# Designs tried in a protein design run: peptides against a protein of PDB entry 7RZF. Part 283

Target 1, 358 residues: chain A of PDB entry 7RZF
Amino acid sequence: PFQEEHLKQLYKIVPIKDIRNLYVTFPIPDLQKYYKSNPGHYLGHLIGHEGPGSLLSELKSKGWVNTLVGGQKEGARGFMFFIINVDLTEEGLLHVEDIILHMFQYIQKLRAEGPQEWVFQECKDLNAVAFRFKDKERPRGYTSKIAGILHYYPLEEVLTAEYLLEEFRPDLIEMVLDKLRPENVRVAIVSKSFEGKTDRTEEWYGTQYKQEAIPDEVIKKWQNADLNGKFKLPTKNEFIPTNFEILPLEKEATPYPALIKDTAMSKLWFKQDDKFFLPKACLNFEFFSPFAYVDPLHCNMAYLYLELLKDSLNEYAYAAELAGLSYDLQNTIYGMYLSVKGYNDKQPILLKKIIEKM
Target 2, 358 residues: chain A of PDB entry 7RZF as posed
Amino acid sequence: PFQEEHLKQLYKIVPIKDIRNLYVTFPIPDLQKYYKSNPGHYLGHLIGHEGPGSLLSELKSKGWVNTLVGGQKEGARGFMFFIINVDLTEEGLLHVEDIILHMFQYIQKLRAEGPQEWVFQELKDLNAVAFRFKDKERPRGYTSKIAGILHYYPLEEVLTAEYLLEEFRPDLIEMVLDKLRPENVRVAIVSKSFEGKTDRTEEWYGTQYKQEAIPDEVIKKWQNADLNGKFKLPTKNEFIPTNFEILPLEKEATPYPALIKDTAMSKLWFKQDDKFFLPKANLNFEFFSPFAYVDPLHSNMAYLYLELLKDSLNEYAYAAELAGLSYDLQNTIYGMYLSVKGYNDKQPILLKKIIEKM

## One batch from the design tools (peptide; made by RFdiffusion4, then SolubleMPNN)

Design b2_p26_4_s1 (from b2_p26_4, 16 letters changed)
Fold by OpenDDE base, seed 2:
Order: C-alpha cells, then structure tokens, then sequence
Structure b2_p26_4_s1 (fold): chain B 358 residues (1-358), chain A 26 residues (1-26)
C-alpha cells in the first residue's frame, strides 16, 4: 500500500508532553490470518527482549535508551505496521542514526541465526500458562471482547486463538524479517526540541511536525549493518513452570501461619493456601543485622549493597517476570527484606540465583 | 491476557497521540 514516496521518511514531531520517543516503523502484510503461528509476536518477543545480548541491553549500556517496545499494530485494510519504539535519553536524541543502526544490526543477527523453534515453543508455553491461569473476566467486558474477536477468528477458536500458538512457521518469520529493511522504514522522532522548527500541522490533532527524506547515504549505512558481536539470542527461560500440581490440604493445616522452625539464627512460618488453590507461593525473608542502621555510613553501605545486588539480578528479572515470577529487595531499619512471588515450581531456581549473588 | 496481548497492549500504550495521529493521516 505504501508507495516509494512514503518510505525512507523522517518525521520530527512536537509533543504536548515533555517526552522523547523514537518510532521505527515498517509496513508489513496483514498477518491476521497467521494467528496460529503469529510471526509478528515471535519477532516482537525477540526485538523487545530485555535480557543479556538484547537490543535494549546494548542501547541502555550506551545511555541512549530507557525502554524498548516492539511488535505489530493494525494498519489500514490489507497491511499492518511493525513498530520498534524506544524512550530516548537526552543523549539518545543526538544518536538516533546510531540507534537505528543497532536495530538493523539486531535484525541482521536474527536473519543470520534464522528462526528458532525453541523460542516459538517458549512463547507457546508462556501463552498456555497465561490461558490456564487467566483471571475470570467480567461478563460485560468479556462479551464485548468476544464480539470484537469474532471478526478475526472462527467461532470455535475465539476463546483460545489469542493464547494458543499451534504452528511453527519459519517461512513467515523470514517473510516478516524481509520487510524489516532500511528501504522500507519510516522514522518518527517525538521531542519538544523540534518546537519552532516544524513546517506542517497535522489536521486531526493539530500536531506540529516536519517531514524530511532520509539521506540515501544513511539508508545505505543501515543497509550495510554488520553483525554486532554484542547481540545474542536470549538464553532458554529456565523459569517457565511445568509442574502445576496442587498439594492436598494437610489435616493439621492452620488458618494462620504456623511456626515450623525455630532456631537461634532463624524462624520459619508457613501457611498452606486454603482459598485460591493455585500453584503459586509467596516467600518472604526478613534479614536482621545489628549493623544495618548503626550509623549513616553503614546505612549507605547497606543501600549501595542492595542497589548492586539488584543490578546483578537484572539479567534474570525479565525472564522471571515473563514466567510469572517476581522478586523484591528492600532495605529495612533492621536489615534487608526479600520477597519471591509467583508460580511455585521454579521459585527455588530464582531463589538460588538471588542467594548466589548475595 | 496472553503474552501476545500484553505485547500488543504495551505497544499501544507506547504510542503517543501525536504519533498515532500521524500514522492515520499518512
């Protein structure tokens, strides 16, 4: 649907809010019919990944980007958009060309590695978990949602189509990757720094903007994006739950936490779930140190320690969150607090990783 | 919400009104 005149364009947009965003947009075919393989979700998962060797990790390391989102959006009839959006730092606003180069280097890495069935399987498993443990939707919202979905899916699949991946289609992944090229790019930069530098006004919202052609030299630079050795595919997500067994309620189960261990160095309270019957647990640890708040120096050291610990755990945080696990670390006046929450199956793995970094 | 729905929602929430208007007009 887009002619050549609509491609390789740069839009400089003045926002109402004080924000700095970069949108790198590619027109792609309508992928709705491919919902069983969902190649746009596969690519959005990898491009939007936050783990080590990800696009976001590299752009953060340079101080150019705070957040990254990637995925497909509906367009007009017969096409979609694939959009990579980043929240820019002040420094990142000066390095937009280099940010986009890194995007194309990551996309080139995806082409070089080819479609990965194990990544598809992880997406499938994560969606299956989400389907199995989805919250009960309110009837009104659910009915309206289903009515909308009926336009896109067969009636028999409407309840599951959004959740269940069924077909690994490497051909479709490659087809979408072939659309993610510099010759097919539309770039939009949103920043107040363009105030007074625009020459057009958008009709619907009154947005002030400037449109410019991206220089052929810049397009060629992006076309010649090499493999950046810092980019790596994600490692396998070890936090995805596989055991959903709910243990029977013990005969001696108390409605309140019971003290099950009492030692000179530790006390342990336990309460079995008697209400929700989910394969989930909450682990809460309070660590007491007489040195935590003795003086301002010790307080600052304890703070710095937790910040460093959190930073060292960031590599696991995203994968854990995707798998329905979370952790929290906080300084207390008595020492430190740790919480681990979510599906119980892989909590020991996350807890071990936390302890190994402590 | 599925992982795909969450991804879609995050993307939609990341779109500024100004950019969304531009996407519709061009």
Amino acid sequence: as target 1 above (358 residues)
Amino acid sequence: MSLAEKQRQKLLESLTPEYEALLRSI
Scores: peptide ipSAE 0.503, ipTM 0.938, DockQ to the pose 0.678
Fold by OpenDDE base, seed 3:
Structure b2_p26_4_s1 (fold): chain B 358 residues (1-358), chain A 26 residues (1-26)
Amino acid sequence: as target 1 above (358 residues)
Amino acid sequence: MSLAEKQRQKLLESLTPEYEALLRSI
């Protein structure tokens, strides 16, 4: 158990690589026995969310953070860690106190709204989809995985325990939220900017670091984190598939793509799946523009356009990826390429959102 | 992978060796 001397600490760490990371870590109880409700996953899902009103969305809007990850990690016997990790911009490195304030404002928003059964249900549904359509694991890897998880789950549940949420436990969600407080925080900042400013060396890896107590004034600022009106719970994930119907293979199905539409402005090729029999599709679009590569200026404009388009889609991309949908956008010598892949049921929704941003 | 496994994997991949070493030592 972390003693009081290990709490409210700031670690300034020198990396080997040129990286800027902030780790906000909370000691939490061992949650392994609560796998049927998985309160740590619930909180990691919300804190790590990338949609509108999310912690990441706000921190990105400030120019302080590029990426955010939240979740539970195994510790030693009898405890775990809840970790919020962000990739810092150069500007974000100057605003670490404010970034952490925003983290506590978001956590305070989660407390104010309370546990949401619909969020749990989405997590349950997403995991059920993932279980139903899981890829065939390699026997050796699967056996090793099963052997490892037999320590945590009954034999009869070992195959399902990681996927099937069964119990909504708001009490356990609140219990974990009560551990996500400034008085229970350990902060680590990883940056080359601390080179030559460290006084300790880690024993195993030789990591140079400095340890400092977080001032009580700063802890108090985080404890008094107001509700920030910019933070909102995510909306329902519209990309979760509900229809898994597989259409019968057509008698005229070709082993290669067939031209099914030919117009002056478009050609459409189609191939039915004859091998996998999954409720999935791959939509591939090639857009042709005579201007895309006409000169270096147009080439750079086309590149910038796709980067801006990708940025404008980030909020949808996250929810889609959780639901087993993905998209890819690439520049080509003739224009651009768009790919939409995954469960076919909600692909039209994602495609529509992409096209509306174009 | 389950959503929980993906979340766990994403978190593990986000941990720098230096930070992970520090978490083990302190």
Scores: peptide ipSAE 0.508, ipTM 0.939, DockQ to the pose 0.747
Fold by OpenDDE base, seed 5:
Structure b2_p26_4_s1 (fold): chain B 358 residues (1-358), chain A 26 residues (1-26)
Amino acid sequence: as target 1 above (358 residues)
Amino acid sequence: MSLAEKQRQKLLESLTPEYEALLRSI
């Protein structure tokens, strides 16, 4: 366990690449034995969520952060780390204290709401889907992976242990949340702005850094993090597939897409899957407009329109991606292209959401 | 990959070599 002298520390790190990152790290107990409940994944799912009312959504709205990642990482023997990592904007680099305050406000929201069994169930369902439809791994890589994880899991569970959540353990979620406190924090800021301002060199990689104690007043500000009304738990993921029925191959199945609808305003081609036999589909839409490329102004307007449309769909994009759905929107010389891919069951829901924003 | 594995992978990919080195040293 880290001594108090290793906690409440700020590390200013000079990167080789021109990057700006903030790492907020908490020492936590070894959670490996709790893989059936995986409280660290539960918290990482919520903290790393990208939907409305998420930590990332708020930090992006302020222009401070581009991306956010949260989760557990293995440490040395007997402990792990819970890490929240953000990619900082130039402005965000000036607001690190406030960013961390927002992190603690979100964590406080999680404490106030308490562990949610429905969130656990969604994680369970998503992992079950991922397990059922996992891609065929390369035998050599798979064998090496299995050999590595045999040290952590019973032989009977080694193939499923990473996927199957079995036990809702609110007590363990609360235990981990109790470690996510300002008094248990290690902060690292990675930026070239610290070049020439460091006094230490890391021995293994030669990383130049400065270590400072975080002032007690700053720790106290984070300890007094209130409930920010902008933070909300995610809504239920409506894109999680539940129907995995594979329709039988039609007798008249064509090896190529067949024209099944031909009208003045639309043509539809269809090909049934005859190879993969997965409950997945690819929907591709090409929209034609005579105005799309008529002049540079219209081209730019069409570009801006799609950028705005994509931005308006961000609220669904993350939830869809978690559920194994994706979409793509592109400008074409004739208009626009839309693609929806993944599990077929909830594709109509995603497609409807896209159309409603168009 | 499981969601947990994807999350772990995303986290690992987000770790800069400089930060990872520091985490190992302390």
Scores: peptide ipSAE 0.504, ipTM 0.938, DockQ to the pose 0.708
Fold by OpenDDE base, seed 1:
Structure b2_p26_4_s1 (fold): chain B 358 residues (1-358), chain A 26 residues (1-26)
Amino acid sequence: as target 1 above (358 residues)
Amino acid sequence: MSLAEKQRQKLLESLTPEYEALLRSI
């Protein structure tokens, strides 16, 4: 159990690699017994969200953070850690207090909105999809994994326990949120900028660090984190597949793509999957323009256009990725290439979003 | 991998050796 002396601490750590990271860590109860509801995963999903109104979106908009990860980690017996980790920019390294303030503002937003059953349901659905279409693991690795899991789950649930959420437990979500407070925080900053400014060495790895108490004034600032109107819960993920029907293989199915449409403006090739039998598709589009590569100026304009298009699609990219969809946009010597891949059910939605931005 | 496993993996991969060592020592 963390005593008060271990809380409200700042660790300045010197890395071997040239990296800048901020770790905001909260001791939490052991949540393993709550695997059916997995409140830590729920919170990690929201805190680690990358869509509009997310914590990451705001921190990126300020140029302070590149990436954000949130979730639970196993600790010693009887407790876990909830960790929010961000990759810091050079500017972000100067604004750590403000970054953490924004973290607490987002957490406060989660408290104000309360637990959302629809978010839990999305997590449940995503995990169900992942379970249904999981790749075959290597037998030895799988056996070892199962052996480890048997310590935590009933035998009858061992194969599903990591994937299937069963119980919405708002009480447990609130319980974990109650631990995500400034008075329960441990902050670690990893940066080479602390070289020569450390006074301690970690015994096992030889990590040089400095430990400092976080000033009460700073803790108080974080405790008084206002609701920031920029923070919003994510919208419903419209890309989550619900239909997994595999169409029967046609008798006339060709082993190669067949030309099924030929017009003056378009050609369409189609190949049915004859090997994998997954509810997945690959949509590939090649757009031809005589102007795309006519001169360096047009080439650069086409490049900039695609970069802007990609940027405009970032709001969907994360949600699509979570749902097992991806897209790719590339310049070609003849124009542009678009690819949409993943579960077929919601590909038309993603494709429509892309076209609407084009 | 489940979404939870992916999240866990991303978190674990995000942990620097130095920070992980410190977490174990405290």
Scores: peptide ipSAE 0.506, ipTM 0.940, DockQ to the pose 0.693

Design b2_p26_4_s2 (from b2_p26_4, 15 letters changed)
Fold by OpenDDE base, seed 2:
Structure b2_p26_4_s2 (fold): chain B 358 residues (1-358), chain A 26 residues (1-26)
Amino acid sequence: as target 1 above (358 residues)
Amino acid sequence: MSIAEKQRKKLEESLSKEYENLLRAI
């Protein structure tokens, strides 16, 4: 159990690799017994969200952070950690106090909105899809995994416990949120900029670090984190598949793509899946333009166009990825290439979003 | 792998060795 002396600490750590990371860590109770509701996954989903109004979106807009990961980690016996990890820019390294303020503003937004059953339901549905369509694990690896998790789950649940959410527990979400407070924080900054500025060495691996108490005035600033109007809960994920019907193989199905449309402006090839029998599809579009690569100016314009198009689609990319959809846009010497892959049910929605931005 | 497992794995993979060492030493 962390005593007060172990809380409100700042660690400045020298890495071997050239990395800049901020770790904001909170001691939390052991949540393993709550696997059916998994409040740590719920909070990690929201805090780690990459959509509009997310913590990452705001921190990226300021140029302080490249990536963000949030979630629970096992600790020692009887406790866990909730960790928010960000990859810092050089500028972000100068704004660590402000970054952490924004983290607490987002956490305060989560408290103000309260636990959302629809968000839990999305987490449940996403995990159910992952369970239904999980790849066949190698028997040896699977047996070892099952043997390991038998320590945590009843035998009857061991196959499903990691996948199937069953209980919405707003009380447990609030309980974890109550641990995500400035008075419980441990901050670690990992950067080569601390080389020659450390006074301690870790005994086991020789990691050089400096430990400092976080000033009470800084803790108070974080405790008084207001609601930042830029932070919003995610919108509902429209890309989560709900229809998993496998269409019967057509009598005229060919083992290779068949030309099903031939016009002056387009050719379409189609091949039905005859092997995997999954509710998935791959849509591939090749666009041809005689102007795409005619000169360096047109080439640069075509590049810039796709970069702007990708940027305009970023709001959907994360939600689509979570739902098992992906898209790819590339310049070619002949024009451009678009690919949409994943579960077929919501591909038309993603394709429409792409076309609307084109 | 579940979405919850992926989230945990992503977090674990994001941890520097130096931070993991410090987290264990405490």
Scores: peptide ipSAE 0.501, ipTM 0.935, DockQ to the pose 0.687
Fold by OpenDDE base, seed 3:
Structure b2_p26_4_s2 (fold): chain B 358 residues (1-358), chain A 26 residues (1-26)
Amino acid sequence: as target 1 above (358 residues)
Amino acid sequence: MSIAEKQRKKLEESLSKEYENLLRAI
């Protein structure tokens, strides 16, 4: 059990790989018994969100962070960790105190808004979709997994417990949020910039590190984190499928794509699924431009265009990915390729968003 | 894999070996 001496600590760690990571870790109670409400997943969903007004969106806008992951991790018996992990830029490594301030500002925003039943419902719906359309696992791996989780769940629930949320528990969300405070923080920074600046070595793997107490002034700054008006709760995920109807196989269905539309500017090929019978589709678009690869300038412009387009879609990509939609954009010798894959119900919405940014 | 499992797995995969080692040692 982490004693008070293990809290408010900063660890500077030397990696073998050239990586820059910040880990903000909070000891939390064991939440395993609360699997029906899963308050740690709820908080990880919000803190790890990538949409407008998210923690990641703001930290990216400052050029400090590339990626963010948040969630619960199992600890030793009787406790867990809530971890916020960010991939730091070189500039972000200089602004760690401010990055953590923004984390506490976002957490303060979550406290001010309180637990949202609609967010819980989205988590419930997303997990229900994942359960309903779960891929067949390899029998050996699945049996081993089930054997492992039988220690945590009733036999009747063992198949559903990891997927089906049943209870909205705002009290448990607030309880976990109350543990996400500066007085309960452990900070680790992983960077090669600490090479030759460490004074300790971990016994098992020889990891070099320095441990420092976080100054009380810094803790107070984080405790006094204001409501940053840039932070907002996410909007409802528009990509969550609700229609799972599978159309009957047409009598004229071919085992290969058939040309269903032929125009001067477009050809459309279609193949109905005859094997999987899932409410999923793959939309593939090839765009042809005689100008895309005429010269090195046009090639570079086409590359830059797709990079900018991907960047402009990043916020939608996250919400779509959560909902089991994905897109891919690639340069081709003749122009560009777009692919949209996943549940068919909300593919038109994602496709529209992509086209509006093009 | 559930969304909750994906979130946990993404977190686990994001942990550096050095941080995981230190987290176990302390």
Scores: peptide ipSAE 0.489, ipTM 0.934, DockQ to the pose 0.747
Fold by OpenDDE base, seed 1:
Structure b2_p26_4_s2 (fold): chain B 358 residues (1-358), chain A 26 residues (1-26)
Amino acid sequence: as target 1 above (358 residues)
Amino acid sequence: MSIAEKQRKKLEESLSKEYENLLRAI
């Protein structure tokens, strides 16, 4: 258990690799017994969200952060950690205090809105989909995994416990949120910029670091984090599949793609799945333009167009990925290539969003 | 892999060795 002496500490760490990371860490109770509600996953989902009004969206808009990951990590016996990790830009390294302020503003927003049952339901549905369509694990690895988790779960639940959320527990969400406070924070900054500025060496691995107390003024600044109107809860994920119907194999099903439409402007090839029998599809589109590769100017314009198109789709990319959908956009010598893959049910929605931005 | 496991794995993979070492030492 972290004593008060280990809280409100700043660690400046020298990495071997050229990396810039900020870790904001909170000691939390052991949540293993609450696996049916998984409040740590709920909070990690929201804090780690990448959509509009997310913590990452705001920090990216300022040019301070490239990526954000949030969630629960196992600790020693009787406690866990909640960690928010960000990849810092060079400018972000200069604004660490303000980045952490924004983290506490987002956490304050989560407190103000309170636990949302619909968010829990989305997490439940996503995990249920992942369970239902779980890939066949290697038997040896799977047996070893099951043997390991038998210590944590009843035998009857061991196959489902990691996937199936059963209980919405707003009380536990609030309990964890109450631990995500400035008085309970440990901050670590990993950057080569601290080389030659450290005074300690970790005994086991030789990691060079400096430990400093976070000033009370800074703690107070974070404690007084206002509601930032830029932070919003995510919208409902429209890409979560609900229909898992597998169409029967057609009598005329070909082992290879068949040409099912041939027009002056389009050719369509189709192959029904005869192997996997999953409610998944792959949509591949090749667009041909006589202008795409005529000269270097047109080539560069086509490249710029796709980069702008990708940027315009970023708001959907994360939600689609969570729901088991992906898309890819590439330049080709003849034009562009679009691929949409994953669960078939909501692919038309994602495709429509892409086409509306084209 | 569950979404919760993916989240945990993404977090674990994001941790630098230096930070993980420090987190264990304290």
Scores: peptide ipSAE 0.480, ipTM 0.934, DockQ to the pose 0.724
Fold by OpenDDE base, seed 5:
Structure b2_p26_4_s2 (fold): chain B 358 residues (1-358), chain A 26 residues (1-26)
Amino acid sequence: as target 1 above (358 residues)
Amino acid sequence: MSIAEKQRKKLEESLSKEYENLLRAI
C-alpha cells in the first residue's frame, strides 16, 4: 500500500514517443470481490463519459484536452488504481493544475448527486447486450481466458462474471468516490518538454523522470473544488437496444441486394441477412449532388459542411457507440455517403438525429 | 468483450509505456 510519502506526488516523465498525457491516479482498495456491482466501472463510465456536461466536454471546450479515459486498473496484490488519463493539447500542458481542478469539480458533482441506480441499470443493460451477442471466441483463446479468470470468480459464475452486473451497491460507489480525493492523488505528466529536466531514471526500462511533492496550497485548491455548473450527469442513453427480434427469412430472399424501390430521385436495395441471424442492420446512403465536385470551392464547402455536421452529431456519437451503433459520414466525388450500422432497434432514432442536423 | 472489459482495455491502451513502467516500479 502506498504510504503517505507516496501520495500527493507529481511525476514529470519523458516519453520516447511525442505524446502529451496527464495521468491522475488514485490508489483504491482491491475491488475484485465486488465484481457483481463493479463500482469502478460505474465511476469510469461517468468520469469517462463524452456527452454534454461531461468532464471531457468541458475540458475540450477549454482547448486543453483531446481525449479522456477513466477507470480502474489492477495494481499489485491487495490494491487497484483508479486512473483518469487525458491527452493534453499544447495549451493543456500549461493548465495541468486547472485540468485537475476540473476533475475534482466533476468528482464533487458525482458526490453531490450521489449514486444513480438508473446509471447502474444502463451499465447493466449494456453489459447484458454485450453478453447476449458476444462474438464466438476461438476455443483455445476462450479456454485460456476462462482458466485465467477462474482465480477470480466462482466456477458457476465464470462465464457471466465479467458481463453481468447484479447488485446496485451505492455504498461501494461512495467508498471508491471517497478515495478520489486530492490527499490520495498521484499525478503524472508525460511530455517531451521534460527532456533534460529530469533527475531520476527508472531502473528497469530507463525511463527518465522527476518526482516532486505537490504543494499543499495546490492540494488545498483541489480540496476546495466548488461545484461547476457546467457539469451534468449524462442523459439516459436512448440508443440502447431492447428489441432483439429476428424476422423470418423470406422465401424469396435473394442472395444479393434486390431493388425494392425505384423512383426518379431514389433507388433502394435490400438484402435480408441469411448468414448471421443477428438483430443488426447496415444502412448505407449515397447522396448525389451535381455541385459537390464542380470546383475546388464547392469541394471545400462540402468538406466543411460534413465536418460541421460531424461536430454537431458528436453529442450522440458516444452514446450510440456505447449502445453498439455507429455512423460514418464521408465526402464522395458525387456528394456524400452516410452509413449507420449496429443493432437495428434504435437505428431509426440515430438516423433521425442525423437527418435533423442535416 | 464486456463494456467493462472494453473500458479497462481502452484505459490500458491509453497508458504510455513509460507511465506503465513507472507505475509498476513504484
Scores: peptide ipSAE 0.479, ipTM 0.933, DockQ to the pose 0.719

